# Designs tried in a protein design run: peptides against a protein of PDB entry 3VZA. Part 41

Target 1, 98 residues: chain A of PDB entry 3VZA
Amino acid sequence: RVERLCKSKELFEERLGLEIRRIHNEQLQFIFRHIDHKDPDKPYMFTLSINEQGDYEVTSCTPPLDCISEFQLKVRETNNFSAFIANIRKAFTALSFK
Target 2, 62 residues: chain B of PDB entry 3VZA
Amino acid sequence: AAYVTQLYYKISRIDWDYEVEPARIKGIHYGPDIAQPINMDSSHHSRCFISDYLWSLVPTAW

## One batch from the design tools (peptide; aimed at target 1 R21 I50, target 2 A1)

Design b2_p25_1_s2 (made by RFdiffusion4, then SolubleMPNN; from b2_p25_1, 9 letters changed)
Fold by OpenDDE base, seed 4:
Structure b2_p25_1_s2 (fold): chain B 98 residues (1-98), chain C 62 residues (1-62), chain A 25 residues (1-25)
Amino acid sequence: as target 1 above (98 residues)
Amino acid sequence: as target 2 above (62 residues)
Amino acid sequence: MELSAFELMRQIINNPDESAPFDAR
């Protein structure tokens, strides 16, 4: 079971190009790779916390996304975490072409 | 690791087949209404293409 | 028992064995 869990995490990281880390100040760091086809290892990342009100809060975004505030609002309204992450990736992808 | 892998599932709705050879990307994507299989040969695609394809399965509608 | 993404995030945040922040190359 433990071996399977480790393998599962590695498969997700490689295949989705998404790494999830717990970082300081009670935050999760989401690191997207495989965004820029010219530089597959270039990271696109954001950090996420749960604020004192119990809401999702994006604490950083690198590179910055002009739509991130709207997405934060949307995920708070819908609780659709999957769409939240997927939309961020889509936005990063669009940014990589500019 | 258990919570992280569960979170990956919550994000992607993908369940991998762990019994296949490493070069085979096989699993199931569970959409809101329909499940569809994933079955790719990683040697035939770039890492970026694979990721893009898998993410294309994930709905972006709120 | 299935946990929500929100609950999972809380559990991960509270896991002391998680990785350090990413360092840009």
Scores: peptide ipSAE 0.671, ipTM 0.941, DockQ to the pose 0.452
OpenDDE base, seeds 1, 2, 3, 5: peptide ipSAE 0.670, 0.662, 0.668, 0.670; ipTM 0.941, 0.941, 0.942, 0.942

Design b2_p25_1_s3 (made by RFdiffusion4, then SolubleMPNN; from b2_p25_1, 7 letters changed)
Fold by OpenDDE base, seed 4:
Structure b2_p25_1_s3 (fold): chain B 98 residues (1-98), chain C 62 residues (1-62), chain A 25 residues (1-25)
Amino acid sequence: as target 1 above (98 residues)
Amino acid sequence: as target 2 above (62 residues)
Amino acid sequence: MELSAKELMEKIINDPDKNSPYDFR
């Protein structure tokens, strides 16, 4: 089972181009790659925490996204974490064409 | 790794087939209404295309 | 019973792991 879990993580990282890491100050860092087809390893990332109120809170976004505050509001309202992450990736993808 | 793997599933709703050869991207995406099989030869696609395709399976509707 | 995304985040946050090279402090 442990071997499968390790393999699973690696498969998700490579196939989705999404790495999830625990970082300082009780946060998770979400690192998207495979966004820019001309530079597949170029990272697009944001950090996320659960604040004192128990709400999702985006603590950083690199590069910045104009829509990130709205997405934070939407995920708090809908609790649709999947759509939250997918919309951020979509926004990063759109930004990569600018 | 267990919690991280579970979080990946919460995000993508993808369950991989771990018994296939490394070059085969095989699994199932469990959408809200339907399940869709995934079966790709990674040697036939770029990493970016594969990722874009898989993410296209994930609904963005709130 | 399964954990929510929020609960999973808390579990991961509370579990030791190495930092990303993109962890800017």
Scores: peptide ipSAE 0.679, ipTM 0.944, DockQ to the pose 0.467
OpenDDE base, seeds 1, 2, 3, 5: peptide ipSAE 0.678, 0.678, 0.678, 0.679; ipTM 0.944, 0.944, 0.944, 0.944

Design b2_p25_1_s4 (made by RFdiffusion4, then SolubleMPNN; from b2_p25_1, 8 letters changed)
Fold by OpenDDE base, seed 1:
Structure b2_p25_1_s4 (fold): chain B 98 residues (1-98), chain C 62 residues (1-62), chain A 25 residues (1-25)
Amino acid sequence: as target 1 above (98 residues)
Amino acid sequence: as target 2 above (62 residues)
Amino acid sequence: MELSAFELMEKIINDPDRNSPYDFR
């Protein structure tokens, strides 16, 4: 039911520290929180679309990640979306220590 | 909302137990090997620790 | 021309992983 789905979304958002939004230009925005233990609410985010060729495309990344282009290539090759998101979070985590 | 929750499962491979009190983080992570139970008391951990732990269950191998 | 956000979600959810450790044997 709808209420169960809403609860599920809330649990995932809080426990994973990951919010998923539909935004303008037919994109998804992924917002990570709970990355910086000193500032748990600080957002780390990227936006995703499917380009004209039908491939995943990262349209923005804040803060920027040097590895994001490589990850985009890897997810296109492997179609492993779970690893894609997990690796991005790992990279944001590493960045938070700088 | 169904699509978003499906996205979360596709990403995390976690299924929550929705029948327990909010302070209990209970569920199952369906990894490539044996399924791993999740059972945490949220009052004993920071939000960041909880998130880090849960994400540690998700393989990063491509 | 970009695909819709709905189509993006459908792609993520429904397309099979190629090299995923979650693939069935």
Scores: peptide ipSAE 0.631, ipTM 0.946, DockQ to the pose 0.054
OpenDDE base, seeds 2, 3, 4, 5: peptide ipSAE 0.629, 0.626, 0.628, 0.624; ipTM 0.947, 0.946, 0.946, 0.946

Design b2_p25_2 (made by RFdiffusion4)
Pose (drawn by RFdiffusion4):
Structure b2_p25_2 (pose): chain A 98 residues (1-98), chain B 62 residues (1-62), chain P 25 residues (1-25)
Amino acid sequence: as target 1 above (98 residues)
Amino acid sequence: as target 2 above (62 residues)
Amino acid sequence: SPTSTKELILKIIHSSDTSLDKPEY
């Protein structure tokens, strides 16, 4: 029941290396791990809210990505949240080789 | 708890097989077109490869 | 619905389930 839900969350966290936290001020924090193969536990994170217009809003990005504002505009236009998350992870992977 | 796991599905389109040994990464990836099985041995791969591979199943086209 | 994912995020943000509240990393 609830055990299955917790198990599902842990499988996603471990397998995708992605954790989602609900934090202060109506935000969710997305933390990617398993990005740098030399340091698998190092986090890359961004925070997101739904603003008063009902739009996706990235409120911070640590470390910063120069493309995340473009991604914000694209996710707003297409409503493709899946691609938005996937493209942010690709950007953090690339950033790790810079 | 249910809402976060639902969002994982929205993001990855993966549904896990919860009835397998912990060492097996088993599930199905869904898409526009036919669903694809996943059945990997976690002992054969690094955590990073597993994550990178699973994420490569997620389309990046907008 | 094309906005269903935003609705789901809002449900997560405004859920009464306190087990979802986590400190910022």

Design b2_p25_2_s1 (made by RFdiffusion4, then SolubleMPNN; from b2_p25_2, 13 letters changed)
Fold by OpenDDE base, seed 3:
Structure b2_p25_2_s1 (fold): chain B 98 residues (1-98), chain C 62 residues (1-62), chain A 25 residues (1-25)
Amino acid sequence: as target 1 above (98 residues)
Amino acid sequence: as target 2 above (62 residues)
Amino acid sequence: SPNEVLELLRKIINSEDESLLAPAA
């Protein structure tokens, strides 16, 4: 069966509340929504690049997360990108209650 | 959109059922040991609840 | 595969898919 790529992307974006964008300087922007139940469209985002050493590098985080540097270290150590993204969302969720 | 959809799968391990009605959120989350079915009526839940639930399926252990 | 994800990210970064292109935050 041929994969429904466009529909798949849209479903992931809406259902996970995660949008992935390509931005300048060879970076990816990860935009989380559906974090704040009182403001579902409020974006929580970070940007990511792969540096010259081939390591994941978070280049920005809005709003800032105290744990983002630790998560960057963890993903470099474990290469568990899924856990990396999930933990960032978890951290944003926790931040939304402050 | 091929690469980004692949990335979504690598992140979430979710495979959607694309043949159901639009309001039905149906799929399978493939954990390391078991598969967890997903079957929700989106009209019964907020967007935030749906997202929170789906992300709860994704392990955060490094 | 961890390396697979890394390479996948590289492919996305270098993608010509305009649907992903957006201004910086």
Scores: peptide ipSAE 0.665, ipTM 0.947, DockQ to the pose 0.799
OpenDDE base, seeds 1, 2, 4, 5: peptide ipSAE 0.664, 0.663, 0.662, 0.663; ipTM 0.947, 0.947, 0.947, 0.947

Design b2_p25_2_s2 (made by RFdiffusion4, then SolubleMPNN; from b2_p25_2, 13 letters changed)
Fold by OpenDDE base, seed 2:
Parts: C-alpha cells; structure tokens; sequence
Structure b2_p25_2_s2 (fold): chain B 98 residues (1-98), chain C 62 residues (1-62), chain A 25 residues (1-25)
C-alpha cells in the first residue's frame, strides 16, 4: 500500500503538474507547473490555510492573481474545492500569456 | 501520502491505472455525467499538453 | 454541515507526522 501511495502521488504530481506540500504555520502549498509551455518547470503557487472560522483562506499567491479573492469567496460559498483549484490553474494559465 | 492522494482525487476525480507501462497514461475520470476513460501515450505529447488536457476534464463551474 | 474535503485538508494540515512537513518552495 505504501508503495502504491507513493506511486500515486508521483503520477499525480507529474501528470497534473501539481505538487501539494504541507508547510509551516499550518498551511498547504499548491505548486503548479506545466503552465508555461516555454518553461514547463516554472512554478505558479499559492498557499492555503483554514482560519479560525473554519474557512478556506489563501495566504499567498505567486504570481499574484487579481481573481484569487473572488475564488476564495466562491469556494467558501460552494465548497467546490475542485473548481477552486481548477479555476486557479486556469487563471495562472491566462497570466502566462500576458 | 494517503491523505494527499485522497486530496488529488477530490481535486481531479481521476483514478489511475497503475498496472500499465510507464509511458501509458491510463485511468478514469469521474465527472458529473459519464465516467470518461483516459488513455494516452505520453511519448506523443509534451508534459504541458498532457497536464492541460487532464485539467480540461475538471469542471470549473462553481 | 459536513464537508469531506475540508476535513481532509484539516487532517493534512494538522498531521503530527513530521515527514509530511516540507520546506516552502
């Protein structure tokens, strides 16, 4: 099972170009790669915590996204975490064309 | 990595086939409608294309 | 109300397994 879990994680990381890290101060870091076709390893990142109210809170976003606050609101309203992550990736993708 | 892999499924709704050769990207995407098979030869595509394609399977509607 | 994803995230965030802790990229 351990081997399968490790393999699964690696497959997701490579195929989705998404790495998920637990970092200090009770945060998760989401690192997108494979966004810029000219620089596939260029990272696009945001960090996430759950605040004292129990709500999703984006604590950083690099590069910054104008829409991140709206997405935070949307995920709090809908609890659609999948759409939250997918929309962030879409926004990063759009930003890479600027 | 159990929780992390569960999170990846919550995000992508993809279940991989772990018994194929490494160059084969095979799995199932469980969308809101009909489950869709994934079956790609990774050697025929760039990493960015593969990722873009897989993410295109994930609905962005809130 | 229940939120499976939120609870999953909490489990990851609050894990006492230091092996899960990684440096920020």
Amino acid sequence: as target 1 above (98 residues)
Amino acid sequence: as target 2 above (62 residues)
Amino acid sequence: SSNDTLELLRKIINSKDESLLQPAA
Scores: peptide ipSAE 0.657, ipTM 0.947, DockQ to the pose 0.824
OpenDDE base, seeds 1, 3, 4, 5: peptide ipSAE 0.655, 0.657, 0.657, 0.656; ipTM 0.946, 0.947, 0.947, 0.947

Design b2_p25_2_s3 (made by RFdiffusion4, then SolubleMPNN; from b2_p25_2, 14 letters changed)
Fold by OpenDDE base, seed 3:
Structure b2_p25_2_s3 (fold): chain B 98 residues (1-98), chain C 62 residues (1-62), chain A 25 residues (1-25)
Amino acid sequence: as target 1 above (98 residues)
Amino acid sequence: as target 2 above (62 residues)
Amino acid sequence: DKNETLELLRKIINSKDKSLISPAA
C-alpha cells in the first residue's frame, strides 16, 4: 500500500503537473507546472492556509492572479475545492499567453 | 502520502491504473454523471498536452 | 463533503509526513 501511495503521488504530480507541499506557517503550496508549453517546468503557484475562522485563505499567488480573491470567495461559498484548483490552473494558463 | 493522494483524488476525481506499463496513462475520471476512461500513450504527447487534457476533464463550475 | 475536504487539508497541514515538507518553492 505504501508503495502504491508513493507511486500514486508521483503519477499525479507528473500527469497533472501539480505538486503539493507543506511549507512553513501551516500552509500548503500548490505548484503548477506544464502550463507554458514553451517552458513546461516554469512554476505557477499559490499558497493556502486555513484561517482562524476555518476558511480557506490564499496567502500568496505567483504570478499574481486578478481573479484569485474572487476564487477564494467562491470556494468559501461553494466549498468546491476541485473547481477552485481547476479554475486557478485555468487562470494561470490564460496568464501564460500574455 | 495517503492524505495527499486523497487530496489529488478530491481535486481531479481521477483514479489511476497502476498495473500498466509506465508509458501508458490509464485511469478513470469520475465525473458527476458518467465515469470516463483515460487511456493515453505518453510517448505520443507532450507533458503539457497531457496535463491540459487531464485538467480539461475537471469541471470548473462552482 | 465540505467538512471532509477541509479536514483532509488540515490533516495534510499537520501531517508528520516529511516528504511533503519544504521551506518554499
Scores: peptide ipSAE 0.637, ipTM 0.944, DockQ to the pose 0.850
OpenDDE base, seeds 1, 2, 4, 5: peptide ipSAE 0.635, 0.636, 0.635, 0.635; ipTM 0.944, 0.944, 0.944, 0.944

Design b2_p25_2_s4 (made by RFdiffusion4, then SolubleMPNN; from b2_p25_2, 13 letters changed)
Fold by OpenDDE base, seed 3:
Structure b2_p25_2_s4 (fold): chain B 98 residues (1-98), chain C 62 residues (1-62), chain A 25 residues (1-25)
Amino acid sequence: as target 1 above (98 residues)
Amino acid sequence: as target 2 above (62 residues)
Amino acid sequence: SSTSVLELLRQIINSDDESLLSPAA
C-alpha cells in the first residue's frame, strides 16, 4: 500500500503539475508547474494556512495574483476547495500569457 | 502520502489506473454529472498539454 | 466516513512525513 501511495503521489504531481509541500509555520505550499508551455518547469505557487477561525488563509502567492483575495473569500463561502485550486491554476495560466 | 493522495482526489476527482504501462495515462474523472474515462498516450503529448487537459476536466464554478 | 478537505489539510500540516517537508516559503 505504501508503494501505491508513493506512486499515486508521483502520478498526480507529474500529470497535474501540482506539488504539495509542508513548510514552516504550519503552512502548505502548492506549486504549479506545466503552466508556461515555453518553460514547463517554471513554478507558480501559493502558500496556505488555516487561521484561528478555521478558515483557509493564503499567506503568499508567487507570482502575485490580483484575484487571490477574492478566491480566498469564495472558498470560505462555498467550501469548494477543488474550484479554489482550479481557479488559481487558471489565473496563473492567464498570467503566463502576459 | 495517504492524506496527500486523498487531497489530490478531492481537488481533481481523478482516480488513476495504476496497472497500465507508464506511458499510458488512464483513469476516471468523477464529475458531478457523469464519470468520464481518461485514456491518453503520454508520448503523443507535451507535459503542459496533458496537465492543461486534465485540469480542463475540473469545474471552476464555485 | 469521507474525510473533509479541512481535516486532510490539518493532517498534512501536522504530518511527520519528511517527503513533504520543505523549508522554502
Scores: peptide ipSAE 0.666, ipTM 0.946, DockQ to the pose 0.663
OpenDDE base, seeds 1, 2, 4, 5: peptide ipSAE 0.665, 0.665, 0.664, 0.664; ipTM 0.946, 0.946, 0.946, 0.946

Design b2_p25_3 (made by RFdiffusion4)
Pose (drawn by RFdiffusion4):
Structure b2_p25_3 (pose): chain A 98 residues (1-98), chain B 62 residues (1-62), chain P 25 residues (1-25)
Amino acid sequence: as target 1 above (98 residues)
Amino acid sequence: as target 2 above (62 residues)
Amino acid sequence: SSDEAKELILKILNSEDTSLDKEEY
């Protein structure tokens, strides 16, 4: 029951290397791990809210990505949240080789 | 708890097989077109490869 | 729904489930 839900969350966390936290001020923090193969536990994170207009809003990005504002505009336009997450991860992987 | 696992599905489109040994990464990836099985031995791969591979199943086209 | 992800996010943020509340990393 609830055990299955916790198990599912842990499988996603470990397998995708993605953790989602609900934090202060109506935000969710997305933390990617398993990005740098030389340091698998190093986190790359961004925070997100739904603003008063009901739009996706990235409220911070650590480390910064120069493309995340473009991604915000695209996710708003297309409502493709899946591609938004996938493209943010691809950007953090690339950043790690800069 | 349910809401976060639902969002994982929305992001990845993966449904896990919860009835397997921990060493097996088993599930199905869903998409526009036919669903695809996943059955990997976690002992054969690094954590990073597993994550990179699974994420490669997620389309990046907007 | 084209807004499904936004609805899920709002459900997470507005859930009474206190186990979802976490400290910022």

Design b2_p25_3_s1 (made by RFdiffusion4, then SolubleMPNN; from b2_p25_3, 10 letters changed)
Fold by OpenDDE base, seed 1:
Structure b2_p25_3_s1 (fold): chain B 98 residues (1-98), chain C 62 residues (1-62), chain A 25 residues (1-25)
Amino acid sequence: as target 1 above (98 residues)
Amino acid sequence: as target 2 above (62 residues)
Amino acid sequence: SSLESKELLRKILNSDDESLLSEAA
């Protein structure tokens, strides 16, 4: 079963172009690839934590997104984490065309 | 535990078919209305296209 | 529930996930 779980992670990473890493200070790093069709391996990243109040908190975003603060507010209001991640990817995609 | 894979499912709502050959991207997307099959030949598409397509299945409405 | 994702995040942050989650080093 562990083998299947590892395979599952690898499939998600490659097919969604999304890697998830645990980093210092109780944060998760979300790394999007396959955003820029001219440079598929170029990473687009943000880090996320749950703050002392129990709220989602974006601690960094590279490259920066003007909409990230609004998305943080939206996910706190709706708790729709799926839409949160998908909208961030959409924003990164839009940024890649500029 | 398998928390990260559960998180991927919470994000994408995709369940992969793990029994097919590596070049076949096969699974099920569980949308809010109906479940739809995923069945792609990865050799016929770029990595970016595949990712874009799969993400297009994920609703962005809050 | 709508809060299940947050709970999953807590579990990932607070425990090992059988080497499924990569560390950023």
Scores: peptide ipSAE 0.518, ipTM 0.932, DockQ to the pose 0.593
OpenDDE base, seeds 2, 3, 4, 5: peptide ipSAE 0.514, 0.584, 0.515, 0.510; ipTM 0.930, 0.933, 0.932, 0.930; seed 3 fails the geometry check

Design b2_p25_3_s2 (made by RFdiffusion4, then SolubleMPNN; from b2_p25_3, 14 letters changed)
Fold by OpenDDE base, seed 2:
Structure b2_p25_3_s2 (fold): chain B 98 residues (1-98), chain C 62 residues (1-62), chain A 25 residues (1-25)
Amino acid sequence: as target 1 above (98 residues)
Amino acid sequence: as target 2 above (62 residues)
Amino acid sequence: DKNEFKQLLQQILNSKDESLLSEAA
């Protein structure tokens, strides 16, 4: 069972190009790769916490995204975390073409 | 890694077939209306293409 | 469940899983 979980995690990481890590100060780090087709290993990442009010809060975004504040608002309103992550990846993808 | 794998599923709605060869990307995507099979040969595509394709299955509507 | 993601995230945050990146961050 443990081996299956480890395999599942590895499959998701490689196939989605998304790594999820717990970091200091009760934050999660989301690291996207496979964004830039010319540099598949180039990371695009953001960090997330749940603040004292219980709301999603983006604590960092590298590279910066102009739309990240809007997405934070949207996920707070809709609680659609899946769309939140997908839209961030879409934004990073768009940024990679500039 | 149980909670992280659950998070991956909740984000992507993809369930992998773990019994196939490593080069075969096989699974099921459970969309809001329909379930779609995933069956790809990784040797035929770049890693970026595979990721882009899989993410294209995830709705972006809020 | 409206709070299913938040609950799951909290479970991850409360887990004992560690990474080298977490230590370096």
Scores: peptide ipSAE 0.624, ipTM 0.935, DockQ to the pose 0.578
OpenDDE base, seeds 1, 3, 4, 5: peptide ipSAE 0.622, 0.621, 0.622, 0.618; ipTM 0.934, 0.935, 0.936, 0.932; seed 4 fails the geometry check

Design b2_p25_3_s3 (made by RFdiffusion4, then SolubleMPNN; from b2_p25_3, 10 letters changed)
Fold by OpenDDE base, seed 2:
Structure b2_p25_3_s3 (fold): chain B 98 residues (1-98), chain C 62 residues (1-62), chain A 25 residues (1-25)
Amino acid sequence: as target 1 above (98 residues)
Amino acid sequence: as target 2 above (62 residues)
Amino acid sequence: SSNESKELLLQILNSDDESLLSEAA
C-alpha cells in the first residue's frame, strides 16, 4: 500500500505538474509547473491554510494573481475545491502568456 | 501519502492505472456526467501538453 | 456543498504522514 501511494503521488506530481507540500504554521504549499511551455520547470505557487473561522485562506501567491481574492471568496461560498485549484492554474496559465 | 493522494483525487477526479508501462498515461477521469478514459503515450507529447490536457478535463465552474 | 476537501486538508495539516514530513524537510 505504501509503495502504491508513493507511486500515485509521483504520478500526480509529474502528470498534473502539481506538487503539494505541508509547510510551517499549518499551511499547504501548492506548486504548479508545466505552465510556461518555454520554461516547463518554472514554478507558480500559492500557500493555503484554514483560518480560525474554519475558512480557506490564501496566505501567499507567487507570482501574484489579481483574481486570487475572488477565488478565495468563491471557494468559501461553493466549497468547490477542485474548481478552486483548476481556476488558479488557469489564471497562472493566462499570466504566462503576458 | 494517503491523504495527499486523496487530495489529488478530490482535485482532479483521476484514477490512474498503475499496472501499465511507465511511458503510458492511462486512467479514468470521473466527470459529473460521464467517465472519460485516459490513454496517452507520454513519449509523443511534451510535459506541458500532457498537464494542460489533463487539467482541461477538470471543470472550472464553481 | 460538502466539506470533504476541507476536512481532508485538515487531516493533512494535523497528520504525521511520513511522506509529507520528508517532502517538507
Scores: peptide ipSAE 0.594, ipTM 0.933, DockQ to the pose 0.586
OpenDDE base, seeds 1, 3, 4, 5: peptide ipSAE 0.591, 0.591, 0.586, 0.592; ipTM 0.931, 0.931, 0.926, 0.931

Design b2_p25_3_s4 (made by RFdiffusion4, then SolubleMPNN; from b2_p25_3, 13 letters changed)
Fold by OpenDDE base, seed 2:
Order: C-alpha cells, then sequence, then structure tokens
Structure b2_p25_3_s4 (fold): chain B 98 residues (1-98), chain C 62 residues (1-62), chain A 25 residues (1-25)
C-alpha cells in the first residue's frame, strides 16, 4: 500500500504538474509547473493556511495574482476547494501569456 | 502519502490505472454527472499539454 | 461535508510524511 501511495503521488505530481508541500507555520505550499510551455519547469506557487477563524487564507502567491483575493473569498463562500485550485491554475496560465 | 493522494483525488477527481506501462496515462475522471476515461500516450504529447488537458477536466465553476 | 478539504488539509499538516515537509520554504 505504501508503495502504491508513493506511486500515486508521483503520478499526480508529474501529470498535473502540481506539487503539494507542508511548510513552516502550518501552511501548505502548492507549486504549479507545466504552465509556461516555453519553460515547463517554471514554478507558479501559492501558500495556504487555515487561520484562527477557521478560514482559508492565502499567505503568499508567486507570481502575484490580482484575482487571488477574490478566489480566497469564493472558496470561503462555496467551500469548493477543487474549483479554487483549478481557477488559480487558470489564472497562472493566463498570466504566462502576458 | 495517504492524505496528500486523497487531496489530489478530491481536487482532480482522477483515479489512475496503476497497472499500465509507464508511458500510458490511463485513468478515469469522475465528473459530477459522468465518468470519462483517460487514455493517453505520453510520448505523443508535451508535459504541458498533458497537464493542461487533465486540468481542463476539472470544473472551475464555484 | 463542507469541511472535508479543511479536515484533509489539517491531517496533512499534522502528519509525519517527510516527503511533503519543507521547513525552509
Amino acid sequence: as target 1 above (98 residues)
Amino acid sequence: as target 2 above (62 residues)
Amino acid sequence: DPNEFKKLMLEILNSDDESLLSEAA
């Protein structure tokens, strides 16, 4: 089972181009790659925590996204975490074309 | 890696087929209404295209 | 469960999975 889980994680990381890391201060770091077709390894990332109120809080975003605050609001309202992540990736993709 | 793989599944709703050759990207995407198979030859596509395609399966409606 | 993702995230944060851990980030 452990071997299967490790393989699963690796497949998701490579195929989705998304790495998830636990970092200091009780945060998750989401690292997107495969965004810029000219530079597939260029990272686009954000960090996320759950604040003392129990709400999702984006603690950093690199490169910055104008829409990140709106997305934070939306995920708090809808609890649609999947759409949250997908929309962030879409926004990063749009940014890569500029 | 149990929790992180669960998170990947909940985000993407993709279930991989682990019994295929490494170059084959095979699985099932479970949408809200329908399930669709995934079956790609990774040698025929760029990494970016593959990722873009898979993410295109994930609804962005809030 | 509206909190399913939060619960899962907290489980990750409290896990001992070194493959995801990066204290220097």
Scores: peptide ipSAE 0.596, ipTM 0.935, DockQ to the pose 0.671
OpenDDE base, seeds 1, 3, 4, 5: peptide ipSAE 0.592, 0.593, 0.593, 0.590; ipTM 0.934, 0.936, 0.934, 0.936

Design b2_p25_4 (made by RFdiffusion4)
Pose (drawn by RFdiffusion4):
Structure b2_p25_4 (pose): chain A 98 residues (1-98), chain B 62 residues (1-62), chain P 25 residues (1-25)
Amino acid sequence: as target 1 above (98 residues)
Amino acid sequence: as target 2 above (62 residues)
Amino acid sequence: EAEELASAKELILNILESPEIPVED
């Protein structure tokens, strides 16, 4: 029951290397691990809210990505949240080789 | 708890097989077109490869 | 198809409004 839900969350967390945390001020924090193969536990994170207009809003990005504003505009336009997350991860992987 | 796991599905389109040994990464990836099985031995791969591979199943086209 | 694309906002709000989900620091 609830055990299955916790198990599912842990499988996603470990397998995708992605954690989602509800934090202060109506925000969710997305934490990617398993990005740098030389340091698998190092986190790359961004925070997101739904603003008063009902739009996606990235409220911070650590470390910064120069393309995340473009991604914000695209996710608003297409409503493709899945591609938004996938493109942010691709950007963090690339940043790690800069 | 259910809302976060639902969002993982929305993001990855993966449904896990919860009835397997922990060492097996088993599930199905869904998409526009036919669903695809996943059955990997976690012992054969690094954590990073597993994550990178699974994420490669997620389309990046907007 | 359009509703499915837009559904992620409802999921995010459900997470933010859920009393069963703790707020973390």

Design b2_p25_4_s1 (made by RFdiffusion4, then SolubleMPNN; from b2_p25_4, 12 letters changed)
Fold by OpenDDE base, seed 5:
Structure b2_p25_4_s1 (fold): chain B 98 residues (1-98), chain C 62 residues (1-62), chain A 25 residues (1-25)
Amino acid sequence: as target 1 above (98 residues)
Amino acid sequence: as target 2 above (62 residues)
Amino acid sequence: EEAERAESKQILQNILNSPDIPVYD
């Protein structure tokens, strides 16, 4: 089971170009790659925590996204975490076109 | 890694076929309506294309 | 649907509380 789980994580990381890390201060880091077709390994990332109120809170975003605060509001309202992540990736993709 | 893989599923709604050869990207996407199969030859596509395609399966409606 | 969507937050909490997942700097 552990072997399969490790394989599963690797498949998701490579195929989605999304790595999920736990970082200090009770945060998760979401790292998108495969965004820029000219530079597939260029990372686009944000960090996320669950604040004291139990709400999703974006603690950083690199590169910055103008829409990130709105997405934070939307995910708090809808709890649609899938759409939250997908919309962030879409925004990063749009940003990569400069 | 169990929780991480659970999170990947919650994000993507994709369940991989773990029994196929590495070059084959095979799985099932469970959308809101009907499930759709995924079956790609990775050697025929760039990493970016594959990722873009898979993410295109994920609804962005809130 | 609401209950199903709430699972994502619980999964995040589980990750944050998991002793088996390494913490990056």
Scores: peptide ipSAE 0.719, ipTM 0.956, DockQ to the pose 0.886
OpenDDE base, seeds 1, 2, 3, 4: peptide ipSAE 0.718, 0.718, 0.719, 0.719; ipTM 0.956, 0.956, 0.956, 0.956

Design b2_p25_4_s2 (made by RFdiffusion4, then SolubleMPNN; from b2_p25_4, 12 letters changed)
Fold by OpenDDE base, seed 3:
Structure b2_p25_4_s2 (fold): chain B 98 residues (1-98), chain C 62 residues (1-62), chain A 25 residues (1-25)
Amino acid sequence: as target 1 above (98 residues)
Amino acid sequence: as target 2 above (62 residues)
Amino acid sequence: DEAERASAKDLLRQILSSPDIPVFE
């Protein structure tokens, strides 16, 4: 099971181009790669925490996304975490063309 | 860790087939209506294309 | 299964409190 879990993580990281790291100050870092087809290893990332109210809180976004605050609101309203992450990736993808 | 892989599943709703050769990307995407099979030859596609394709399976509707 | 039952937020909390997951600086 441990071996499968390790392999699973690696497969998700490579195939989705999404790395999830636990970082300081009780945050998770979501690192998207494979966004820019001309520079597949270029990272697009944001950090996320659960604030004292128990709400999702984006603590950083690199490069910045104008829509990130709206997405934070939407995920709080809908609790659709999958759509939250997918929409962020879509936004990063759109940004990579500019 | 188990929690991280579970989180990936919560995000993507993808379950991989771990018994195939590394070059084969096989799995199932569990959408809200119907499960969709994933079956790709990674040697035929760029990493970016593969990722874009897989993410295209994930609904963005809130 | 367990992955289906746990909410994303619960998973985040578990990750953030897990002693087995390394913390990057």
Scores: peptide ipSAE 0.729, ipTM 0.958, DockQ to the pose 0.537
OpenDDE base, seeds 1, 2, 4, 5: peptide ipSAE 0.728, 0.729, 0.728, 0.728; ipTM 0.957, 0.958, 0.958, 0.957

